Peptides against a protein of PDB entry 2Q3Z. Designs and how they scored, part 56

Target 1, 272 residues: chain A of PDB entry 2Q3Z
Amino acid sequence: YVLTQQGFIYQGSAKFIKNIPWNFGQFEDGILDICLILLDVNPKFLKNAGRDCSRRSSPVYVGRVVSGMVNCNDDQGVLLGRWDNNYGDGVSPMSWIGSVDILRRWKNHGCQRVKYGQCWVFAAVACTVLRCLGIPTRVVTNYNSAHDQNSNLLIEYFRNEFGEIQGDKSEMIWNFHCWVESWMTRPDLQPGYEGWQALDPTPQEKSEGTYCCGPVPVRAIKEGDLSTKYDAPFVFAEVNADVVDWIQQDDGSVHKSINRSLIVGLKISTKS
Target 2, 254 residues: chain A of PDB entry 2Q3Z as posed
Amino acid sequence: YVLTQQGFIYQGSAKFIKNIPWNFGQFQDGILDICLILLDVNPKFLKNAGRDCSRRSSPVYVGRVGSGMVNCNDDQGVLLGRWDNNYGDGVSPMSWIGSVDILRRWKNHGCQRVKYGQCWVFAAVACTVLRCLGIPTRVVTNYNSAHDSNLLIEYFRNSEMIWNFHCWVESWMTRPDLQPGYEGWQALDPTPQEKSEGTYCCGPVPVRAIKEGDLSTKYDAPFVFAEVNADVVDWIQKSINRSLIVGLKISTKS

## One batch from the design tools (peptide; made by RFdiffusion4, then SolubleMPNN)

Design b2_p13_3_s2 (from b2_p13_3, 7 letters changed)
Fold by OpenDDE base, seed 3:
Structure b2_p13_3_s2 (fold): chain B 272 residues (1-272), chain A 13 residues (1-13)
Amino acid sequence: as target 1 above (272 residues)
Amino acid sequence: DDDLVQRPAGTPR
């Protein structure tokens, strides 16, 4: 997972799985240096360099920093996300073929955010950075991936009496979503949570005030231990959320209906 | 291929 520079990222849908080749390029010239710059411009370093540096021996700490810095939200991070098919003032997310060009562009433009990324781009760049820093990492694709906004482990749709979805559609399910899993010990947790840890660099929800996510033990998600830091409920919901329809009736009453036709979560991990 | 972009999944009833 650390040594391979070429790989595949899975996309498409649960019914029609697709993949693209991706050059992670963690050993290409200058990439490690760029990864170190990424660490040196993170908010924690800027606030207290000594404290930040003292914690860089922890893959837990570094992983969390990287998940936040791969996106440009709230910091000098690498990528700006965009999903509205309007990419004329940048590079289409679909145009990228590897992490190297993205990282070089970011560095060469004074750590200015690169336009644009979507989930697999965020994940791929994070994978490159983490591998550069010696953390075994793989890209993961989850089909029918839920984005739970209010941390209730549900995707809720509000419908009028005609069944039409009303209001804000902020809670939604992606056709697919990508993040990374990194191998690390978890001395900060109870025994047994060493192994793969989920990290999500796509800016979806804030964690402790920053658009970052994880690390959270894959085991914790599998076992439903939502108390496990970091961001277990959010990651759990990505793969396990239930879909609920709230149907408003003419008399003002609301009926709760479980939507069983939309099944959240089908995670595909890349083979080494 | 539209399936190669991240987008909202369908909202079946």
Scores: peptide ipSAE 0.292, ipTM 0.850, DockQ to the pose 0.480
Fold by OpenDDE base, seed 1:
Structure b2_p13_3_s2 (fold): chain B 272 residues (1-272), chain A 13 residues (1-13)
Amino acid sequence: as target 1 above (272 residues)
Amino acid sequence: DDDLVQRPAGTPR
């Protein structure tokens, strides 16, 4: 999880699982230096360099910083996300074959955001950076991955009296979503939460004012301990959200119905 | 290849 430089990232759908090869390249020339630059341009370092540096011994702290810095939201981060199939002014997310070119482009252009990434690109770059920094990390793919926007652990659809979906979907389920899991102790938590920690560098929701996510113990998610920092409810919802249909009746009443045809969450952890 | 692109999953009517 630290030494492997090449691996596979799972994509596709739950019914049609695919994978692509990916060069993480954490030991390639200059990559470690770029990772250190990433830390040195993070908002916390710019605000108080001494405090930031003193906390870099904590993989919890570093993991959270990296999850925020891999995306360019709120900071001088690495990647700009885009999902509308309009990539003419940059590089298509599907064109990347490794993290090295992305990181080099970022650094060589004065830490200007690289266009463009989607979830697996964000996850892969985060994986590279975390591995460079000595944190065992793997890319994870979750099929039918929910994006809960209102922290109620539900994906909600509104339907008319005929059961037809109305308007734009405020919440959604991805065909697949990628993030990373990093191995670390959690001295900031109660005993028993050491091990794999979920970190999500794709900008989906703000955590404490920044587009970052985690670390949150995988164990906490499995056990449903949503009080566990960081961002347990959001990560829990990614893999466990219930789908609810709000059906408006002719009399104006609204009926809540559980949608059992769409099942959230099928997580696959990779070896590299 | 749509399978290599992150996109919303369909919801049955």
Scores: peptide ipSAE 0.291, ipTM 0.849, DockQ to the pose 0.487
Fold by OpenDDE base, seed 2:
Structure b2_p13_3_s2 (fold): chain B 272 residues (1-272), chain A 13 residues (1-13)
Amino acid sequence: as target 1 above (272 residues)
Amino acid sequence: DDDLVQRPAGTPR
């Protein structure tokens, strides 16, 4: 989880699982230096360098910073996400074969955001950075991954009388979604939450005003302890959300229907 | 390869 530089990332769908090889390259020349630059351009460092540096011994703190800095939202972060198939002014997310080229491009262009990434790219870069910094980290893939936008642990669809989805789909279920899990102690929490912590660098929801997510104990998610920082409800929903259909009737009434055909969550953790 | 792209899953009934 620290020493392995090559691995696989799972993609596809729950029914058709696929994978790609990925070069994390955390020990390649110059990569550690780039990771340190990433820390030195983060908003917390720019605001108070002394405080930021004093907290870099905490993997909890560093993990949260990295989660925010891997995406370029809110800061001088590494990657710009794009999902609309218009990648002509950059590099297609599917073209990347490793984290090294991405990080080098970011640094070589004055810490300008690299175009473009999707979830596995964000996760892979985060994995590289965290490993560089000595934090055991792995990429995980969750199939049928929910994106809950209003923290109610539901994915809600509005449908007309014919069952057709109405309006823009704000909430959605991804065919797959990737994030990382990092091994760390959690002295900031109650005893027993040491171990794997989920971190999500894909810019989905803001946490304390920044597009970042975690760390949250995997144990807390499994046990349903949504009070644990950080972002337990969001991560919980990614793997456990229920799907609800709101069906408008002819008389203007709305019928609530639980959609049992959409099962959220099938998480696969990598072995390297 | 479309299967390697992150996209919204189907919304079956």
Scores: peptide ipSAE 0.294, ipTM 0.848, DockQ to the pose 0.500
Fold by OpenDDE base, seed 4:
Structure b2_p13_3_s2 (fold): chain B 272 residues (1-272), chain A 13 residues (1-13)
Amino acid sequence: as target 1 above (272 residues)
Amino acid sequence: DDDLVQRPAGTPR
């Protein structure tokens, strides 16, 4: 999880799992230097360099910084996400074959955000950076991955009396979503939460005002301990959200129905 | 919902 430079990232759907090869390239020339630049341009460093540097020995701290800096939201981060199939002014997310080119482009253009990424690109770049910094990290794919936007652990669909979907469809389930898991101790938590920690660099929801996510112990998610920092409810929902249909009748009454046809979450952890 | 693009999985029935 530190030494492997070549690997696979799982994509597709739960019923049709696919993968692509990916060059993480954490040991390629200049990549470590770029990762250090990433740390040196993060908002916390800019605010207080001494404090930021003193915290870099903590994989918890560094992991959280990296999750925020891999996306360009709110900072000079690496990647701009885009999902609307309009990639003409950049590089299609599907075109990337490794993290090295992305990181080099970012650095070589004065830390200007690279266009464009989607979840696996964010995850892969984060994986590269974290590995460069000595943190064992793997990419994780979750099929039928929920994006809970209101922190209620539900994906809610609104339907009319005929069962037709209504509203803006803001809450949704991804066909797949990728993030990373990093191995670290958690001295900031109660004993027992050392091990794999989930980090999500895809800008989905803000955490403490920044588009970042985690680290949160995988154990906490598994056991349903949603009080553990960071962002346990969000990550929990990605893999465990319930789907609810709100069906409005003509008389104005609303019926709540639990949708059992779709099971949120099918997580695959990569071996490389 | 079966390709190399991240997108909504669709509306569950």
Scores: peptide ipSAE 0.299, ipTM 0.853, DockQ to the pose 0.468

Design b2_p13_3_s3 (from b2_p13_3, 8 letters changed)
Fold by OpenDDE base, seed 4:
Structure b2_p13_3_s3 (fold): chain B 272 residues (1-272), chain A 13 residues (1-13)
Amino acid sequence: as target 1 above (272 residues)
Amino acid sequence: NDLLQQRPAGTPL
C-alpha cells in the first residue's frame, strides 16, 4: 500500500468487471517534490503557511487537503473532471496509464489543471500522492455507486404513469466509481475509528465549501455512524443509498415505490 | 465513456 508502484484499477460494471493497469509511480524521480508542491499551493497554506505546515504531521489533515487538491475545483488542483466525451482540448481520461505523467504535466505547466480526469484518474493520482507522503493508500472501486446530491441517502427518480423517467435526472448511480482508502489513526474521533479511511477526490459534492471528501472511517460507514467526520452521509450513500421511484399519475397523485431489487454498492478494495 | 449517469435496472416498475 506504500511500496507498490504498479497496480490495477477496477472498472466496468457489476456484471462486467474490468480492470486496467496503472502506474502509480510514487517513487519515480521528482514525484515526491511535486507532491510537496501540491501541499504548498493548497488554499490553507496560502492563507496561513505556518498553520498548514504545522498540521502536515496529521494524515487526517493531509488526506483532506489531498482530496481537495487532486481536483482543480476551487483551487490550483491537479485535474479537471469531464464526463461528456468532449476531450479534444486535452487528454481523454481513458488515455492515462499512470499518475506520473499527470503530476509532471501539472507541475511543469505552473500547476495548471490537467485535462481531463474521471473517477479512477482522480483516485489513482490521490493514491500516488498519499503514498508519496507516507500514507498507506489503496484505490477502491464501487459498482452501482450512488451520487446523493441532497444528502437524504436516497436516489430519487421521477416517472410518469407509463414509467418513463421525467425531469432533469440529476440524481444518479454511476456504473462504477473510484475513490481511495487510506490507513490512519483518528485522534480527532472517539476510540475505535483507526484503520481504513475513505477519501474521495472526485469533485462530486462540496464538503465545508470545498470539493473534497473524507477522511471518514470505513468502520463508521459499515456501522452506520453518520455523525462522524468527515462526510459520512455522502460516503454512506455511495454504498448504501436506497432507490426511490416517484410515479406521478394523470390526476396528479404520486406513488412512492422503493426499488428493493436494486442494490447500490459493490465495493472492491485493491491490493495494489 | 466509462462513467454514466444511469439507473442500473433501467426499466419501469
Scores: peptide ipSAE 0.064, ipTM 0.751, DockQ to the pose 0.210; fails the geometry check
Fold by OpenDDE base, seed 2:
Structure b2_p13_3_s3 (fold): chain B 272 residues (1-272), chain A 13 residues (1-13)
Amino acid sequence: as target 1 above (272 residues)
Amino acid sequence: NDLLQQRPAGTPL
């Protein structure tokens, strides 16, 4: 989880699981230096360098910074996400074979955001950075992964009387989603939450005003302790949300239906 | 491409 530079990332769907090889390359020349640059351009460093540097011994703090800096939302972060299949002005997310080229491009272009990433690219770059910084980290894949946008642990769809989805904006279920788990102690929490912590660098929701997510103990998610920082409800929903259809009738009545055909969550942790 | 991150069939685009 620290020393392995090559691995696999799981993709596809729950019914058709696939994978790609990935070069994390955390020990390749110059990569550690780039990771340090990433820390030195983070908003917390720019605001108060002394305070930021004093906290870099905490994997909790560093993990949260990295989850925010791997995406370019809010800051001089590494990757711009795009999901509309229009990648002509950059590199297709599918073209990447490792984290090294991405990080080198970012640094060599003056910390300009690299186009483009999707979840596994974000996760893989985060994994590389965290490993560089000595934090044991693995990429995880969750199939039928929910993106809860209103913190109610539900994915809600509005439908007309014919079952057609209504509205211009709907909550998301991904065929798959990737994030990372990092091993750390949690002295900031009650005893027993040491171990694997989920971190999600894909810009899905803001946490404390920044597109970042975690760290949250995997144990807390498993036990349903949604009060545990950081972002336990969001991560819990990714793997456990229920799907609800709100069926609108012509008379203005609304019928609630539990959509049992959409089962959220099938998490696979990598072994390397 | 089924390897791209996307919504499952039957969910909103």
Scores: peptide ipSAE 0.153, ipTM 0.780, DockQ to the pose 0.432; fails the geometry check
Fold by OpenDDE base, seed 5:
Structure b2_p13_3_s3 (fold): chain B 272 residues (1-272), chain A 13 residues (1-13)
Amino acid sequence: as target 1 above (272 residues)
Amino acid sequence: NDLLQQRPAGTPL
């Protein structure tokens, strides 16, 4: 989880699992230095360098900073996400084969955001950075991964009588989503929450005003302890959200569809 | 393309 530089990232769908080889490259020349630069350009450092540096011994603190800094939202972070299949002004997310080139590009261009990433790219870069910083980390893929935008633990769709989905379709279930899990103690929590912690660097929702997510104990998610910091409800929803399909008739009547066509969540953790 | 994040293919949702 720290020493392995090459691995696989799982993609595709629950029915058709695919993987790509990925070079995490945490020990390649200059990568550690780039990870330190990443810390030194984070908003907390820029606001109060002394306070930020004093907290870098905490993997909880560092993990949260890294989850925010791997994306370029709200800061000088590494990657710009794009999902519309229009990547002509950058690099297609599918073109990346490792974290090293991404990190080097970011640093070499004055910490300008790299175009482009999607979830597995964000996760892979985060994994590299966290491993560089000595935090055992693995990439996780969740198939049929929910993106709950209103913190109700539901993915709600509204349909008319013709079965057409209404509205902006803001709530989303991804065919797959990737994040990372990092091993750390949680002295900031009650005993028993040490171990794997979920961190999500893909800019999906803001946490405390910043596009970051976690760390949250995997145990808390498994046990349904949604009070556990950070972002337990959101991460819980990614793997356990209930899908509600509302059918609205012309007479204004609304009923739930009894047919579940999609089940949220099939999590695969890497073994490396 | 299954290597891109998207709504699951063939899902009514």
Scores: peptide ipSAE 0.152, ipTM 0.788, DockQ to the pose 0.410
Fold by OpenDDE base, seed 1:
Formats: C-alpha cells, sequence, structure tokens
Structure b2_p13_3_s3 (fold): chain B 272 residues (1-272), chain A 13 residues (1-13)
C-alpha cells in the first residue's frame, strides 16, 4: 500500500461500476516535501509547533490532520470541492489523472486552494499524503453512500400524501463516495480496534469544529460500536443508514415509512 | 459523463 504509486479509483454506480487510473505518485520528486509543508501549515502547527510536531509520531493524529488539510475548509488546505458542473474558473474534478499535479499546484501557488475536487480527488490526494508519511493507505469507494446531517443514522425524505418528495433534500445519498482507509494501531482505544481506519477528507460534516473525519476503526463500523472516536456515527451512516420517508397527510398527521427502494452502502476496498 | 461525477443517487417518487 505504501509502495504502490499507480492504481485505480472506482466510480459510477452500483449497477454501472467504472474505474479510472490514478497516479498517486508519493515517491515523485518534491512530493514528500509538499506533504511536510501541508503539515507545517496546519492550524495545530500554527497554534503550537512544538506540540504538533511531538504528536506527528501518532498515525491517529497525523491521519486526522491530513483529513482536515486535504480540503481547504477552515485552513490553508489543498482542494476546494465543487459539484455544480461550473468549473470554468478552475480545473474540472474529472480532469485530474493523479495527485502529483494537484499537490504541486497547491505548493507552487503559495498553498492556495486548488479548484476543483470531488470525493475521489480528495481521497486520492489524502492517500498520496498518508503514503508519503509512511501510513499504509488505500482509496475506498462506497456506492449509494449516505450523507447523514443530523447524526440519527437515517436519510430522511419528506413526502406529501401522494408520496412526492417535498422541499430540498438536505440529507442525501451519493451515487458513489470515496474516502481512505489507513492501517494503524489505536492505543487511544480499547484493544481490538487496530487495523484499517476510515478517514474522509471530503468536507461533509465538521468534527470537533473542523471539516475532517476519522480515523475510526473499520471494525467499529462493522460491529456498530458508535462510541469509538472519531466520527463513528457519520461513517456508520455512510455505509448503513436506513432511508425513511416522512409522509405528511392533509390532516397534519405524519407517517413514517421505511424506503426499501434505496439501499445504502456497497463498499469496495482496493489495493490502490 | 455522469458516471464519472459524484451526484445524488436519487429516490423513486
Amino acid sequence: as target 1 above (272 residues)
Amino acid sequence: NDLLQQRPAGTPL
């Protein structure tokens, strides 16, 4: 995982799986230096350099920092996300073929945000950075991936009496979503949670005030242990959320209906 | 190409 520089990222939908080749390029010239710059411009370093540096021996700490710094939310991070198909003032997320150009652009433009990324771009850049830092990491694709905004493990739709969706869909299911899994011990948790840890660098929800996510043990998600830090409920919902329709009747009554037509989660782990 | 872009999966009406 650390040594692989070329790989594939899975995209599309559960019914129509696609993949693209990706150059992670963690050993290309200057990339490690850029990863170190990323650490040196993170908010925790700027606040207290000595404390930040003393914690860089922890993959848990570093993984969480990288998750936050790959997106430009809250900090001098690498990528600005955009999903509205208006990419004319930057680079289309679909144009990238590797992490190297993105990281070089970021550094060469004074650590200014690179326009633009979507989930697989965020994940791939995070994968490159984590591999550079010696953390075994892979990109993961989850089809029918949920974004739970209120931590209730549900994707909720409001419907009228005829079953038609009303209002804006605040909570949603992505056709696919990408994040990373990193291999590390978890001395900060009870025994048994070593192994693959999910980290999500796409800015979806804030964790402890920052757009970052994880690390959370894949085992904890599998076993439904939502008490484990970090962000277990959110990551659990990405792969396991139930879909609920709230059907409002003309009399003002509201009925809960389980939507079995939308099945959340089909996670595919890759070598790279 | 919609298959190469992240987008809402949608839900039946």
Scores: peptide ipSAE 0.330, ipTM 0.851, DockQ to the pose 0.485

Design b2_p13_3_s4 (from b2_p13_3, 8 letters changed)
Fold by OpenDDE base, seed 4:
Structure b2_p13_3_s4 (fold): chain B 272 residues (1-272), chain A 13 residues (1-13)
Amino acid sequence: as target 1 above (272 residues)
Amino acid sequence: NDSLLQRPAGTPL
């Protein structure tokens, strides 16, 4: 979780699980220095360097900073996400084979965002950075991963009387989604929440005004303790959201149905 | 290989 530089990332779908090899490369030349630059350009450092530096001994603090800085949303972060298959002005997310090239490109271009990433790229880069900083970290893949946008722990589909999906289709379920789990103590929480903490560097939702997510104890998610910081409801929904169909009839009535055809969440943790 | 892209899983029936 710290020493392994090569691993696999799981992709595909719940029915067709695939994996790719990935070079995390946390001990390659200059990578640690780039990770330190990442910390030194984070908004909290720029606002108050002394306060930021004083908190870098906390893996909770560092993990949250890294989850925000791996994406370029709101800051000088590493990666720009893109999901529309238009990658001609950058690198296709599928072209990356490791974190090292991404981090080197970012640094060498004056901390300019690298085009482009998707979930596994964000997760892999975060994994590299966290490992560089001495935080045991693994990539996690969740199949049928929910993206809850309204914090209700539901994925809602609106349908007409014929069952056809209506509306903007804002809420969705990913075929797969990747994030990281990092091992840390949680002195900021009640006892018992040490261990694996979920962190999500893919810019899905804002947490306290920044596109970041976690750390949240995996135990808290498993036990349904949604009050546990950070971002427990969102992470819980990724793996446990219910799917609801709202069916509008011709008379204007609405029928609510729990959709049981799709089960949200099939989490795979990597061994490396 | 588009099969490796993160994308909507599809609309459940």
Scores: peptide ipSAE 0.316, ipTM 0.843, DockQ to the pose 0.479
Fold by OpenDDE base, seed 3:
Structure b2_p13_3_s4 (fold): chain B 272 residues (1-272), chain A 13 residues (1-13)
Amino acid sequence: as target 1 above (272 residues)
Amino acid sequence: NDSLLQRPAGTPL
């Protein structure tokens, strides 16, 4: 999980699982230096360098910083996400074959955001950075992955009397989503939450005002402990959200229906 | 109903 530079990232759908080869390249020349630059341009360092540096011995702290800095939202982070197939002013997310080129481009262009990433690219870059920093990390793929925007553990669709979806589909389910799991102790939590921690660098929701997510114990998600920092409800929803249809009738009444055809969550962890 | 699922670019549904 730290030493492996070559790996696979799982993509596709639950019915049609695919993988791509990926060069994480955490030991390639200059990559560690770029990871240190990433730490040195993070908002917490810029606000108080001494405090930031004093906390870099904590994989909990570093993991949270990295999850925020892999995306360029709210900071000088690495990647700009785009999902609309308009990549003419950058690099298609599908063109990347490893993290090294992305990180080098970011650094070489004065820490300007690299265009473009999607979930597996964010996850892969985060995996590289965390491994560089000595944190055992793996990429995780979750099929039928939910994005809960209102923290109610539901994916909600509004429908007319004909079953047609109304309004903007703000909440959504990815056919797949990728994030990372990092191995660390959790001295900041009650005993038993050491081990794999989920971190999501894809800019989906803000946590404490920044597009970052985690670390949250995988065990807490499995056991349904939504009080566990960080971002347990969001990560729980990614793998466990229920889908609800709100069906509006012509008389203005609204009926709640559980959508059993959309089953959220099928998580696959990589093994090394 | 896979039509309600979003997908990353270049990834089949």
Scores: peptide ipSAE 0.222, ipTM 0.752, DockQ to the pose 0.192
Fold by OpenDDE base, seed 1:
Structure b2_p13_3_s4 (fold): chain B 272 residues (1-272), chain A 13 residues (1-13)
Amino acid sequence: as target 1 above (272 residues)
Amino acid sequence: NDSLLQRPAGTPL
């Protein structure tokens, strides 16, 4: 995981799985230096450099910092996300073939946000950075990936009595979503939560006031231990959310139906 | 190439 510089990222849909080659390039010239710059411009370093540096021996701490710094939300992070097909003032997310060009552009433009990324771009850059820092990391793709916005472990659709969808559809299911899993011990948790930890650098929800996610033990997600820091409910919902239709009648009555026509979650962990 | 973009999976029927 740490030594592999080229790999594949899974995309598409559950029925039509695709992949792209990706150059992670963690050992290319200057990439480690850029990763160190990323750490040195993070809000925690700017607030208290000594405290931040003292915590960089913890992959838990570093993983959480990296998940926040790969996106440009809240800080001088690397990538700006965009999903509306309007990429004319930047680079299309589909144009990237590796993390190296992205990181070099970020650094060479004074740590200005790079336009643009989507989930696999965020995940791939995070993977590069974490590997540079000696943390075994892989990109993960989850098909039919839920985005739970209200922390109830549900994807909720509101319908009228005729079955027509109402509202803005704020909660949604992605065709696919990518994040990373990193191997680390969890001395901050009860025994048994060592191993793969999920980290999500795509700015979806705030964690402790910052657009970051994890690390959370993959084991905790598997066992349904939603009390486990960090962000267990959100990551659990990405792979396990139930889909609920709220049927609103004209008389004001509300009925709930669990819809299994779209099943949330088909996670593929990469080896490269 | 649009098939490689992250997008809504659809609304359940």
Scores: peptide ipSAE 0.300, ipTM 0.837, DockQ to the pose 0.473
Fold by OpenDDE base, seed 2:
Structure b2_p13_3_s4 (fold): chain B 272 residues (1-272), chain A 13 residues (1-13)
Amino acid sequence: as target 1 above (272 residues)
Amino acid sequence: NDSLLQRPAGTPL
């Protein structure tokens, strides 16, 4: 989880699981220096360098910073996400074979955002950075992964009387989603939450005003402790959200239906 | 091979 530079990332769908090889490359020349630059351009450092540096001994603090800085939302972060299949002005997310080229491009272009990433690219870069910083980290894939936008632990679809989805789908279920889990103690929490912590660097929702997610104890998610910082409800919903259809009738009445055909969550943790 | 891109569940691969 720290020493492994090559690994696999799971993709595809729950019915058709695929994987790609990935070069994390955390020990390649200059990569640690780039990770340190990433820390030195983070908003917390720019606001108060002394305070930021004093907290870099905390894996909890560093993990949260890295989660925010791997995406370019809100800051000089590494990657710009794009999901509309229009990648002509950059690099297709599928073209990446490792984190090293991404990090080098980011640094060499004056910390300008690299185009483009999707979930596994964000997760893989975060994994590289965290490993560089000595934090044991693995990439996780979740199939049928929910994106809850309103923190109600539901994915809600509005449908007409014919069952056709109405309006823009704000909330969605991904075919797959990737994030990372990092091993750390949690002195900021009650005892028993040491171990694997989920961190999600894909810019899905804001946490405390920044596109970042976690760290949250995997144990807290498993036990349903949604009060546990950070972002337990969001991460819980990724793996456990219920799907609800709101069916509008011609008379203006609305019927609530539980969608049993859409099962959220099938998590695979990597061994590398 | 766009089949491995992240997309809404149920969309064609």
Scores: peptide ipSAE 0.322, ipTM 0.848, DockQ to the pose 0.539

